# Peptides against a protein of PDB entry 6IDX: the designs that were tried, part 115

Target 1, 380 residues: chain A of PDB entry 6IDX
Amino acid sequence: KELAKLSADVTFATEFINMDGIIVLTRLVESGTKLLSHYSEMLAFTLTAFLELMDHGIVSWDMVSITFIKQIAGYVSQPMVDVSILQRSLAILESMVLNSQSLYQKIAEEITVGQLISHLQVSNQEIQTYAIALINALFLKAPEDKRQDMANAFAQKHLRSIILNHVIRGNRPIKTEMAHQLYVLQVLTFNLLEERMMTKMDPNDQAQRDIIFELRRIAFDAESDPSNAPGSGTEKRKAMYTKDYKMLGFTNHINPAMDFTQTPPGMLALDNMLYLAKVHQDTYIRIVLENSSREDKHECPFGRSAIELTKMLCEILQVGELPNEGRNDYHPMFFTHDRAFEELFGICIQLLNKTWKEMRATAEDFNKVMQVVREQITRA

## One batch from the design tools (peptide; made by RFdiffusion4, then SolubleMPNN)

Design b2_p15_6_s4 (from b2_p15_6, 8 letters changed)
Fold by OpenDDE base, seed 2:
Order: C-alpha cells, then structure tokens, then sequence
Structure b2_p15_6_s4 (fold): chain B 380 residues (1-380), chain A 15 residues (1-15)
C-alpha cells in the first residue's frame, strides 16, 4: 500500500527503479506466492505500484518476462477474480500492447477478444472501459491481416450488441473515459474503409463496369416494358446508356467509371451506391427517377452527389486518421448495424436530396448544398 | 532510504 502510493512520485520511482525494485515486484507476481493469492488487496497494490512505476517511462516494457505476461493474462481469464486485480491487469495489458509490438504478439496468443467481451457484460463501468481500451489497443497494434479478422469479430453481432445493450443503453451515464474508448473503437472501425476509399476504379475492368451497369439496370430496367427488343445496333445501345448515365447524374455520361478514378472516395462511393440500390431499392429508385423526370433544371445529380457525399462522410468521420486523445464523440448508430457506414450514407443521401429541393438548387448551387448538408450532418 | 527499506521487505516476501 505504501509502495503503491509512493510509486506515483517520480523521485521515489527513480530511486526504487535504480535499486532494481521493479524487478523484485515482477518476480513477486511471477512466483504466484500463496501470500499474494490469499490477499487480493496485496496483489492489487503490487499491480498498482508496478503500473505507477512503469508510467514514468524510465524502464522499457520489454523488460517484462513471458511468465509475468501469462500471470497477468491469467488474472483476466479467471472466471472469479477480484475487480481490483482485474482492472489493474487489463490496464497493464493495454500498456504492454501500446508500448511494445513484441509484447502485443505474446498477449494476442494468451487472450482472445471473446474473453474480453465477458468483461463488458458486468455492471462495473470501469471494468468495461478497461476491457474496451484493451480491445482498442489490440485492434490498433494488430497487423493488417489480423485487423480484418478482428473487425470481422467486431462485425460479429455479438460485440456490437453487447456494447449497445450493456454500455450505451445502460442505466448509467457514460463517463468521459468510456466515451473516449467508444470513439476510439469507432475511428478504428471506420479506418477499415480506407483501402476502398483509396482504391481507384479501373475504367477497363469489366467487373467494375458491370456494377455501374447494375445501377442502371436497377434504376431503369425494372420499369422498362420488355417490348424494347435488344436488336437495335451497338451505337443505339451506347447512346441509350449515355442517356441513362446522364439521368443517374454521373459527371461523365459516356464513361461513368471515370467519376470513380478520383481518390478519395474512389470505389467506396460505388460500394455505397450499390448497397443503396440493393438493400434500399425503393429509396434508390425514388431518388433517381424523381430527379431524372425533372425538366426544370432543379434535378439533383445522384451520381455526383453520392461521390461527393461519400467523400464528405470520410472527411467528417476522419477515415484513415488515428484517434485523438482529447475526443469522446461517438455515434450510437454505428453500434446498431453491421453496415453502419452504408446506412449512414443512405440517410445522408436522402437528406441531401431533400435539402436540394428545399433550396431550389441548380447544378451551380451544388457546393452550397453540400456545405449546408455538411452542417446538418455535423450538428446531428 | 525508503526505497531500500521497501525493497528489502519485498525480498523477504520472496523467501
């Protein structure tokens, strides 16, 4: 207890570390002494002293043995552990993951995200916060291949459902520390969109062109009387498609694939359009046809709007940026759906279309409409 | 020093 209190003082910590005191502390934890196991309070103070000493940055985290890691991971994996030990063990593991890639590898072998999810089902918000913090640390430090696997595990309806039901919809106010960890988790989840956001469309890739053709098909062929025989020559067919791509609101009516060569948002905009067209088909068709039937120059160009909106959403959500320590703004909506970004796009494109009408906008007002929509999204 | 005293006490817990 006295050691835990004194360890917060940098002068004491420096002297204690210089005398190899921290090595003695690690050996006490490693030994699993019956004394520490019988007196949970003594172990909790030992772990507190260890954290406070390490937080001074005097000693590298790489000094920690595999036996120590296994012992700390053991406390997190035990079904009946004292809350005070669990809290400190989670914090130690978080610090290890954040400060050393070699320790990350060892910890990732000893602990699963599934084990950490069990600590989210408790009523203690501090334990929940440290559990999410460790999940975030593991996600941040994971290699790209493992990060996608973790994201798929996060996409597992279970983690999101547990966060939503036990953290966000809990009968307790969300503290600043928890709000920050939820923000971090959100940012790390949206950073998975970066690859698609930075992927340029290849105008010569037939598979990518077939997606644009599918957008046209969903918008126009569902209403087209089957009586227009496919038999008119290749030129008439190209001219027909150019008209359809103009009605879809693409900037390049001849080759819409060129609109997706700009990064950001690249292919991510096309993914959003295709999701809207397949999952919210009635909304998609309504937006496209309502604007395509207008002769008053007040038509909202869907294709251009969808691209610029996707880019705007990426900017608002800071896709590809690291989480900031001072931020705690998270959106509960992102925990309610597996494809929350595409659903957000679907809401925002309807808002854009409404705002365009209310402003009586023309193509010249496009940037003004986008600015108003940005303000609406950021205030919501 | 206080640090020395505490380290000696901790060493005795390892015995």
Amino acid sequence: as target 1 above (380 residues)
Amino acid sequence: SKAEELIEKLKKLLE
Scores: peptide ipSAE 0.232, ipTM 0.866, DockQ to the pose 0.847
Fold by OpenDDE base, seed 5:
Structure b2_p15_6_s4 (fold): chain B 380 residues (1-380), chain A 15 residues (1-15)
Amino acid sequence: as target 1 above (380 residues)
Amino acid sequence: SKAEELIEKLKKLLE
């Protein structure tokens, strides 16, 4: 207890560390002494002293042994651990992950996200906060190849559902620290869209062109029995498709693939359009047909609008940026749906189409409509 | 020093 208090003082910490005192503390934890295991308070003070000493940045986290990591991970994995020990153990693991890539690798082998999810089901918001903080640290420090796997594990309806039910919809106010961790988790999850956002369409890729063709098919051929494929010659088909791509509101009516060569939003805009067309087909068809039947110059160009809206949403959600300290603004919708970004796009494209009609906009008003829509989204 | 005293006490817990 006295050590834990004194360890916050940099002068004491420096002296204590210079005398190899921190090595003695680590060995006490590593030994799993019956004394520390029987007296949870003593262990809690030991872990507090260790954290306070390490927070001075005098000693590298790489000094920590695998045995120490296993002991700390063991406390997190135990179902009946003292709350004080659990809290400090989560904080130690977070600090290890954040400060050392080598420790991240070791911790990622010892702890599963599933084990951390169990600590979200408790009534203690501090434990929930530290558990999410460790999840965020693991996600932040994961190699790019593993981030998608973690996201898929997070996309397991379970983590989102648990956060939604036990944190967001809890009978208690969300503290600033928890709100920050929810913000961080949201930012890190949306950063997985960066690859698609920065992927240029290849106009020569047939598979990508087939997606654009599918958008046309869903909009204009959905009522046509596949038997009525008009046997009209290849030239009439090309001319028909150019008209259809104009009605879809692409900027390049001849080769819509060219509209997706700009990054951001690149292919992510096409992904959003395809999602809308497949999952919300009635909404998609309605938006397209309402604008395709207009000859009054008040048509909302769906293709252009979808691209610029995707870009705007990426900017609002700060896709590709690291989470900022002190921010705590998160969207609860992120925790309600597996494809929250695409669903947000689907809501916002309807809002854009409505706003376009209300403003009686023309193609010249496009940027003004987008500005109004941005303000509406950021205030909601 | 106080640090020395505490380290000595901690070492005794390892024995």
Scores: peptide ipSAE 0.238, ipTM 0.868, DockQ to the pose 0.861
Fold by OpenDDE base, seed 3:
Structure b2_p15_6_s4 (fold): chain B 380 residues (1-380), chain A 15 residues (1-15)
Amino acid sequence: as target 1 above (380 residues)
Amino acid sequence: SKAEELIEKLKKLLE
């Protein structure tokens, strides 16, 4: 207890560390002594002293043994652990993951996200906060391949559901620390979109062209009587497609692929459009046909609007940026759906289309409409 | 020093 209190002082910590005192502390934890196991309070103070000493940054986290890591991970994985031990063990593991890639690899072998999810199902918001903080640390330090796997896994769907039901919809007010961890998790989740946001469309890639063609097909061929088999020559078809791409509101209606060569938002805009067309087909068709039937210059250009809206959403959500300390703004909606970004796009594109009509906008008003829509989204 | 005293006490817990 006295050691835990004194370890917060940098002068004491320096002296204690120089005398190899921290090595003695680690050995006490590693030994699993009956004394520490019988007296949870003594172990809690030992772990507190260890954290306080390490927080001075005098000693590298790489000094920690595999036995120590296993012992700390053991306290997190055991179902019957004292809350004080669990809290400090989660904090130690978080610090290890954040400060050392070597320790991350060892910890990722000993602890699963599934085990950490069990600590979210408790009424203690502090334990929940430390569990999410460790999940965030693991997610942040994971290699890109493993981050994608973590995001797509059933565990991540379950994680979002548990956070929604036990944290966000809990009967307790969300504390600042929890709000920050939810913000961090949100930012890390949306940063998975960065690759697609920065991917340029290759105008020569046939598979990418086929997606644009599929958007056209869903909008125009789904309502056309199948009896007009496109039997007329390849040139008439190309001219017909140019008209359809103009009606879809692409800036380059001759070669719509060129609209997706600008990054951001690159291919992410096409992904959003395709998601809308497949998952919300009736909404997509309605928006496209309502604007394609207008000859009054008040048509909302869907293709251009979808691209610029995707870019705007990436800017608002800070896609590709690391989470900032002191930010606590999270959106509960992003925990309600697996494809929350694409669903947000689907809501916002309808809002944009409505705002365009209400303003009686023309193509010259495009930037003004986008500014109004930005204000509407940021106030919601 | 107080640090030395505490380290000696911790070492005795390892015995």
Scores: peptide ipSAE 0.238, ipTM 0.868, DockQ to the pose 0.854
Fold by OpenDDE base, seed 4:
Structure b2_p15_6_s4 (fold): chain B 380 residues (1-380), chain A 15 residues (1-15)
Amino acid sequence: as target 1 above (380 residues)
Amino acid sequence: SKAEELIEKLKKLLE
């Protein structure tokens, strides 16, 4: 207890560390001494002292043994552990993951996100916060392949469900620390969109062209006689497609693929458009046809609007940026749906289309409409 | 020093 208190002082910490005191502390934890195992308070103070000493940045986190890591991970993985020990153990693991890639690798072998999710199913918001903090650290430090797996796996759906039900919809106010960790998790989740946001469409990729063609098909052929089979590339069909791509509101009516070569938002805009067209087909068709039937200069260019809206949403959500300290703004909606970004796009594109009509906008007013829509989204 | 004292006490716990 005295050591834990004194370890917060940099002068004491320096002296203690210079005398190999921290090595002695680590050995005590490694040995699993009956004293520490039987007296949870003593172990909690030992772990506190260790954290306070390490927080001075005098010693590298790489000094810890694999045995020490296994002991700490063991405290997190055990079903019955003292809350104080669990809290300190989660904090130690978080610090290890954040400060050392080598320690991250070792920790990722010893613990699973599934084990950490179990610590979210408790009434203690502090434990929940530390568990999410460690999940966030693991997610931040994961290689891209593992990060994508963490995001797409059933574990992530389960994580979102547990967070939604036990944290967000809990009967307790969300503390600032928890709100920050939810913000961090949200940012890290949105950063997975960065690859698609920065992926340029290849105008020569037939599979990508087929997506654009599918957008046209869904909009215009869903009600029209199946007799116009896609295969016979007569000049009349090319001219017809150019008209359709104009009606879809692409900037390049001849080659809409060129509209997706700008990064950001690159292919992410096409992903959003395709999602809208497939999942919200009636909404998509309505938006397209309402603008295609207007012979007046008040047509909302869907294709251009979808691209610029996707870019705007990426800017608002700060896609590709690291989480900032002191921020705690999270959106509960992003924990309710697996495709929350695409659903947000679907809401915002309807808002854009409405705003365009209300403003009686023309193509010259495009930037004004986008500014108004930005203000509407950022105030919601 | 206080650090020395505490380290010695901790070492005794390893014994």
Scores: peptide ipSAE 0.238, ipTM 0.868, DockQ to the pose 0.850

Design b2_p15_7_s1 (from b2_p15_7, 8 letters changed)
Fold by OpenDDE base, seed 1:
Formats: sequence, C-alpha cells, structure tokens
Structure b2_p15_7_s1 (fold): chain B 380 residues (1-380), chain A 15 residues (1-15)
Amino acid sequence: as target 1 above (380 residues)
Amino acid sequence: SKRRRLMEEAAREAA
C-alpha cells in the first residue's frame, strides 16, 4: 500500500526502478502464487504500484514478459476476479496496448472483445469505463484489416447493443470519463467510413454506374423488373436518362458519376443514397418525386443535396480525425443501429428537404439552406 | 489524463 502511494512520486520511482524494484513486482505477478494470505489485496497494491511506476515513462512497456501479459489477461478473462484486480488489470492492458504495437499483438491473442463486453454488463461504471477504454485502445492499434473485421463482426453489434442498454440507457448519469470513452469509440467507428469517403468514383466503372442507374430505376420505374439492364439504349433512351438524372437533382445530368469524383465525400455519398433507396424506399421515392414534379424552380436537387449533406455529416462527425483528450460529446443515435450513419443521413436528408420547402429555396439559396440545416443538425 | 495523452499519441502514430 505504501509502495503504491510512493510510486506516484518521480524521485521515489526513479530510485526504486534503479534498484530493479519493478522487476520484483513483475515477478510477483508472474508467479501467480494464490497461497498467500490477503493475496487479492497484495496483488491489487502490486498492480497499482506497477502502473504508477510505469506512468513515469522511465521503463519501456516492452520490458514485460509474455507470462506477465498472460497473467494480466487471465485476470480480465476469468469471471470470478476481485473488482480491484480487474480494474487495474484493464488499465494495465490499456496502457500496454497504447504504448507498444508488439504488446498489442500479444494481448490481441490473449483476449477477445467478447470477454471485454462481459465487463460492460456490470453496474460498476468504472469497470465499464476501463473496459471501453481497452476496447478503444485495441481498436486504435489494430491494423486496418483487423479494424474492418472488428467493425463487421457480431462483436460490434453486440458491443453497441450492450453500450446502449447498460451504459447510455442506464439509470445512472454518465460520468465525464465514460462520456470521453464513448466519444473515442464513436470517432474510431466513424473513421471506418474514411475509406469510402476518400474513394473517388470511377466514371468508367460500369458496376458503379449501375448503382446510379438503380437509383433512377427505384425512383421512376419502381414497378419495373431490375432485369431491364441499360442495354444499348437508343439516343432517345439516353435523352430520357438525362432527364431522369436532372429530376434526381444531379449536377451532371449527362454523367452523374462525375458528381461522385470529389473526395470527400466520394463513394460514401452514393452508399448513403443507395441505402436510402433500398431500406427507406418510400421515403426516397417521395423525396425524389415531390421535387421532380415541380416546375416552379423551387425543386430541391436531391443528388446534389445528398452529396453535400454527406460531406457536411463527415465534417460534423469529424470523420478521419483523431480523438481529442478534451472532448466528451457522444451521440447516442450511433449505438441504436448497425448502419447508424446511413440512418442519420436518411433523417438529415428529410430535414434538408423540409427546410428547403419552408425557406421556399431556389438553386441560388443552396448554400444558405445547407447552413441552416447544419445549425439544425448541430443543435439537435 | 496520461492515458488520454497516450491515446492521442497512439492515434497520431496510427495515422
């Protein structure tokens, strides 16, 4: 206990480390000798002293053995561990992951996100906070391929559901530290959209052009069989499609693919439009047809609006930006659905369409409408 | 916190 307290002092820490004291603490953990009276209390103080000593940055985290890692991971993976040991073990694992890619690799082999999710189902908000902090550390340090796997995994769906039900909708006020960890998790989750946001559409890619054609089909030919491949359409058919793309509100009516060549938002805007068209088909058709039937120059250009809204949402959500220490702003909506970004887009595009009508906007008012919509989204 | 600074540093290294 006294060692744990003194270990917070840099002068004491320096002397203790120079005496190989930290090695003694690591060996004590490695031994796993549960036969000692008050083992749990002793271990909790040992882990505290170890953390405080390592927090001086005098010793590299890479000094820890694989046996040490396995013991600490064991305290997190075992269901019947003392809360004080669990808390410190989560904090040690977080610190190891953050300080060393080599330690991340070893830890990622010893623990699963599923095991960490179990620590979110408790009433102790501190344990929940450290569990999310470790998940965030693992997510941050994961290679890009593994981050995508983590995003697509059932673990993410389950994680979001558990966070929503046990943390956000819990009967307890969310503390600042938990709010920060939720913010970090949100930022890291949105950074998975960065690839699509920075993917430029290839206007020569037929598969990507077929998506734009599918948007047209859903809007105007909803009863028509999707098997109507755009065969070698006569010039009359090309002229018809140009009219339809104008009615869809694309800037380039001849080749709408050109509207998706700017990054951001690149292909992410097309993904959002396609999601809206397939999942919320009635809403999509209503928005498109309501504006396409207008001859009064007050039509809301859906295609342009969808692209600029996607870009705006990326800016508001800081897609591609790193988590900031000072921020605690998280959006509960992002834990409500697997496709929460696309659902948010679907809500915001309806808001945009409504705001456009209320303002009696024309194409010249476009930027003004977008500013009003930005203010509405950021105040909600 | 020190861990938050480490998170930001780790994020900068991962970018």
Scores: peptide ipSAE 0.033, ipTM 0.748, DockQ to the pose 0.898; fails the geometry check
Fold by OpenDDE base, seed 4:
Structure b2_p15_7_s1 (fold): chain B 380 residues (1-380), chain A 15 residues (1-15)
Amino acid sequence: as target 1 above (380 residues)
Amino acid sequence: SKRRRLMEEAAREAA
């Protein structure tokens, strides 16, 4: 206990470290000797002292043995561990992951996100916070392939449901530290959109052009027999498609692919449009047809609006920005759905279409409509 | 907190 308190002092820490004091503490953890009187209390203070000493940055985290890592991971993976030990163990693992890629690899082999999820199902918000902090550390330090797997695990209804039900909808006020960890998790999740946001459409890629054609098909041919193969389009068909792309509200009616060459939002806008068209088909068709039937110059250009809205949402959500220490603003909505960004887009595009009608906007008012919509989204 | 700084540093190293 006294050692744990003194370990916060830099002068004491320096001298204790010079005397191989950290090595002694690590060996105490490695030994696993439950034979000591007050073992749990002693272990909790040992882990506290270890953390405080390591927090001075005098000793590399890479000095720890695999046995030490396994013991600490064991305290997190085993049921019915003392809360104090569990809290310190989560904090040690977080620090290990953050400070060393080698330690991250070893820890990622010993601990699953599923085991960390169990620590979210408790009433102790401190444990929940450290569990999310460790998840965030693992997510941040994961290679890109594993990061996507972790995101898919976050997309697992289970983790989101647990965060939603046990943390966000909990009967307790969310403390600043938990709010920060939820913010970090949200930022890390949105940063997975950055690749698509920065991907330019290739106008020569037939597969990408087929998506635009599918948007047209869903809007205008939904009741027509699919038997008209896309390939045999006479010049009359090309002219017909140009009209349809105008009705869809693309800026480039001849080659809508050119509208997706700007980054941001690049292909992410096309992903949102396709999601809307497939998942919310009735909403999509309604928005397109309501505007395509207008001859009064008050048509809302869906294609242009969807692109600029996607860009705006990326700006509002700060897609591609790193989490910072000072922020704790998170959106509970992003924990309610697997495709939360696309669902947000689907809500916001309806809001945009409504706002356009209410303002009796024309194409000249486009930027004013977008400004009003931005204010509406940021106030919600 | 020192841990939050480490998170930001780790984020900068991962970017």
Scores: peptide ipSAE 0.027, ipTM 0.737, DockQ to the pose 0.887; fails the geometry check
Fold by OpenDDE base, seed 2:
Structure b2_p15_7_s1 (fold): chain B 380 residues (1-380), chain A 15 residues (1-15)
Amino acid sequence: as target 1 above (380 residues)
Amino acid sequence: SKRRRLMEEAAREAA
C-alpha cells in the first residue's frame, strides 16, 4: 500500500527502479502464488505500484516476460477476478499495447475482443472505461489487414448495442475519461472511411459508371412507364443522359464521373449517394425531383451538394486524423447504426436542401449555404 | 495522468 502511494513520486520511483524494484514486482505477479494471506489486496497494490513506476517512462515496457503477460491476460479473461485486480490488469494491457508492437502481438494472442466486451456489461464505469481503452489500443496498434477484421467486429451489432445500452444509456453520468474513450473509438471507426475518401473514380471504369447510371435510373426511371425505352440512336440517348445529369445537379453534366475524381471525398461521396438512393429511396427521389422541376434558378444541385457535404463531414469528423487526448466529444448516433456515416449523410443532405430553400439560394450562394450548414451540423 | 485519477478513485473506494 505504501509502495503504491510512493511510486507516484518520481524521486522515489527512480531510487526504487535503481534497486531493481520493478523486477521484484514482476516476479510477484509471475509466481501466481495464491497461498499468501491477503493475496488479492497484495496483488492489487503490486499492480498499482507497477503501473505508477512504469508511467515515469524510466523502464521500457519490453522488459516484461511472456509469463507476466499471460498472468495479466489471465486476470482479464477469468470470470471470478477481484474488480481492483481486473481494473489494473486492463490498464497494464493497454499500456503494453500502446508502448510496444511486440507486446501487442503477444497480447492479441492471449485475449479476444469478446472477452473485453464482457467487461462492458458491468455496473462499474471504471472497468468499462479500461475495457474500451484496451479495445481502442488494440484497434490503433493492429496492422492494416487485422484492423479491418477488428472494425468488422466493432461493426458487429453486439459491441455497439452493448456500448449503447450499458454505457451511453446507463443511469449514471458519463465521466470525462469514458467520453474520451468513446470519442477515440468513434475516430478510429471513421478512419476506415479514409481509403474510400482518397479513392479517385476512374472515368473509364464501366462498373463505376454503372453506379452513376443507377442513380439516374432510381431518380427518373422508377416512375416512368417502361414502354418509353427510346430505341432511338446512341446520340439521342447521350443527349438525354446529359439532361438527366444536369437535373441530378452534377457539375460535369456530360461526364459525371469527373466530379468524383477529386479527393477528398472521391468515391466516398458516390457510396453515400448510392446508399441514400437505395436505402432512403423516397427521400432521394423527393430531393432530386423537387430541384429538377424548378425553373426559378433556386435549384439545389444534388450531385454537387452531396460531394461537398461528404467532404465537409469528413472534415468535421476528422477522417484520417489520429485521436487527440484533449477531446471527449462523441455522437451517440454512431453507436445506433452499423452504417452511421451514410445515415448522417442522409440527415445532413436533407438539412442542406432545407437550408437552401430557406435562404432562397442560387448557385452563386453555394458556399454560403455550405457554411451555414456546417455551423448547424457542428452545433447539433 | 488519466491513470492516476482512476487509481486514486479506486483507492478511495477500497478505503
Scores: peptide ipSAE 0.022, ipTM 0.536, DockQ to the pose 0.038; fails the geometry check
Fold by OpenDDE base, seed 5:
Structure b2_p15_7_s1 (fold): chain B 380 residues (1-380), chain A 15 residues (1-15)
Amino acid sequence: as target 1 above (380 residues)
Amino acid sequence: SKRRRLMEEAAREAA
């Protein structure tokens, strides 16, 4: 107990480390010897002292043995561990993951996100916070190829549901540290959109052009029997499609693919449009047809609006930016849906269309409408 | 907190 308290002092820590004191603490953990009276209390103080000593940055985290890692991981994976031990063990694992890629690799083999999820189902917010912090650390330090797998594991309705029900909708106020960890998790998850946001459309890619054609089909041919195969592209049909792409509100109504060559938002805008068209088809058709039937120059250009809104949402959500210290602003919607970004887009595009009408906007007012919509989104 | 700083440092290293 006194050692744990004194270990917070840098002068004491330096002297204690110089006396190989930290090695003694690691060996106590490695031994796993439960035979001592007050073992749990002793271990909790040992882990506290270890954390406080390591927090001085005098000793590299890489000094820890695999046996030590396994013991700490064991305290996190075992049921009915003392809360004090569990809390410190989560904190140690977080610190190991953050400070060493080699330790990350070892820890990622010993623990699963599923095991960490169990620690979210408790009434202790500190345990929940450290569990999310460790998930965030693992997510952050994961190789690019594994980040998507972790996101998919997060996108599993289970983790989102647990965070939503046990953390966000809990009967207790969310502390600043928890809010920060929820913010970090949101940032790390939305950063997976960066690839699509920075992917330029290839105007020569037929598969990508077929998506734009599908947007046209859903908007204008949804009532026509699928048996009307897009017959041979006569000049009359090309001219018809150009009209349809103009009605869809693309800037380049001759070649809409050109509108998706700008990054950001690149292909992410097309993904959002396609999601809206397929998942919220009635909303999509309504927005498009309502504007396509107008001859009064008050038509809201859907295609342009969708692109610029996607870009705006990326800016608001800071897609591609790293999490910052002191920020704690998270969107509860992120935890309510697996495709939260696309659903947010679907809400915001309706808001944009409404705001456009209310303002009686023309194409010249586009930037003003977008500014008003930005203010509406950021205040909601 | 020290942990937040470590997270930011780790984030900078992961970028």
Scores: peptide ipSAE 0.038, ipTM 0.759, DockQ to the pose 0.932; fails the geometry check

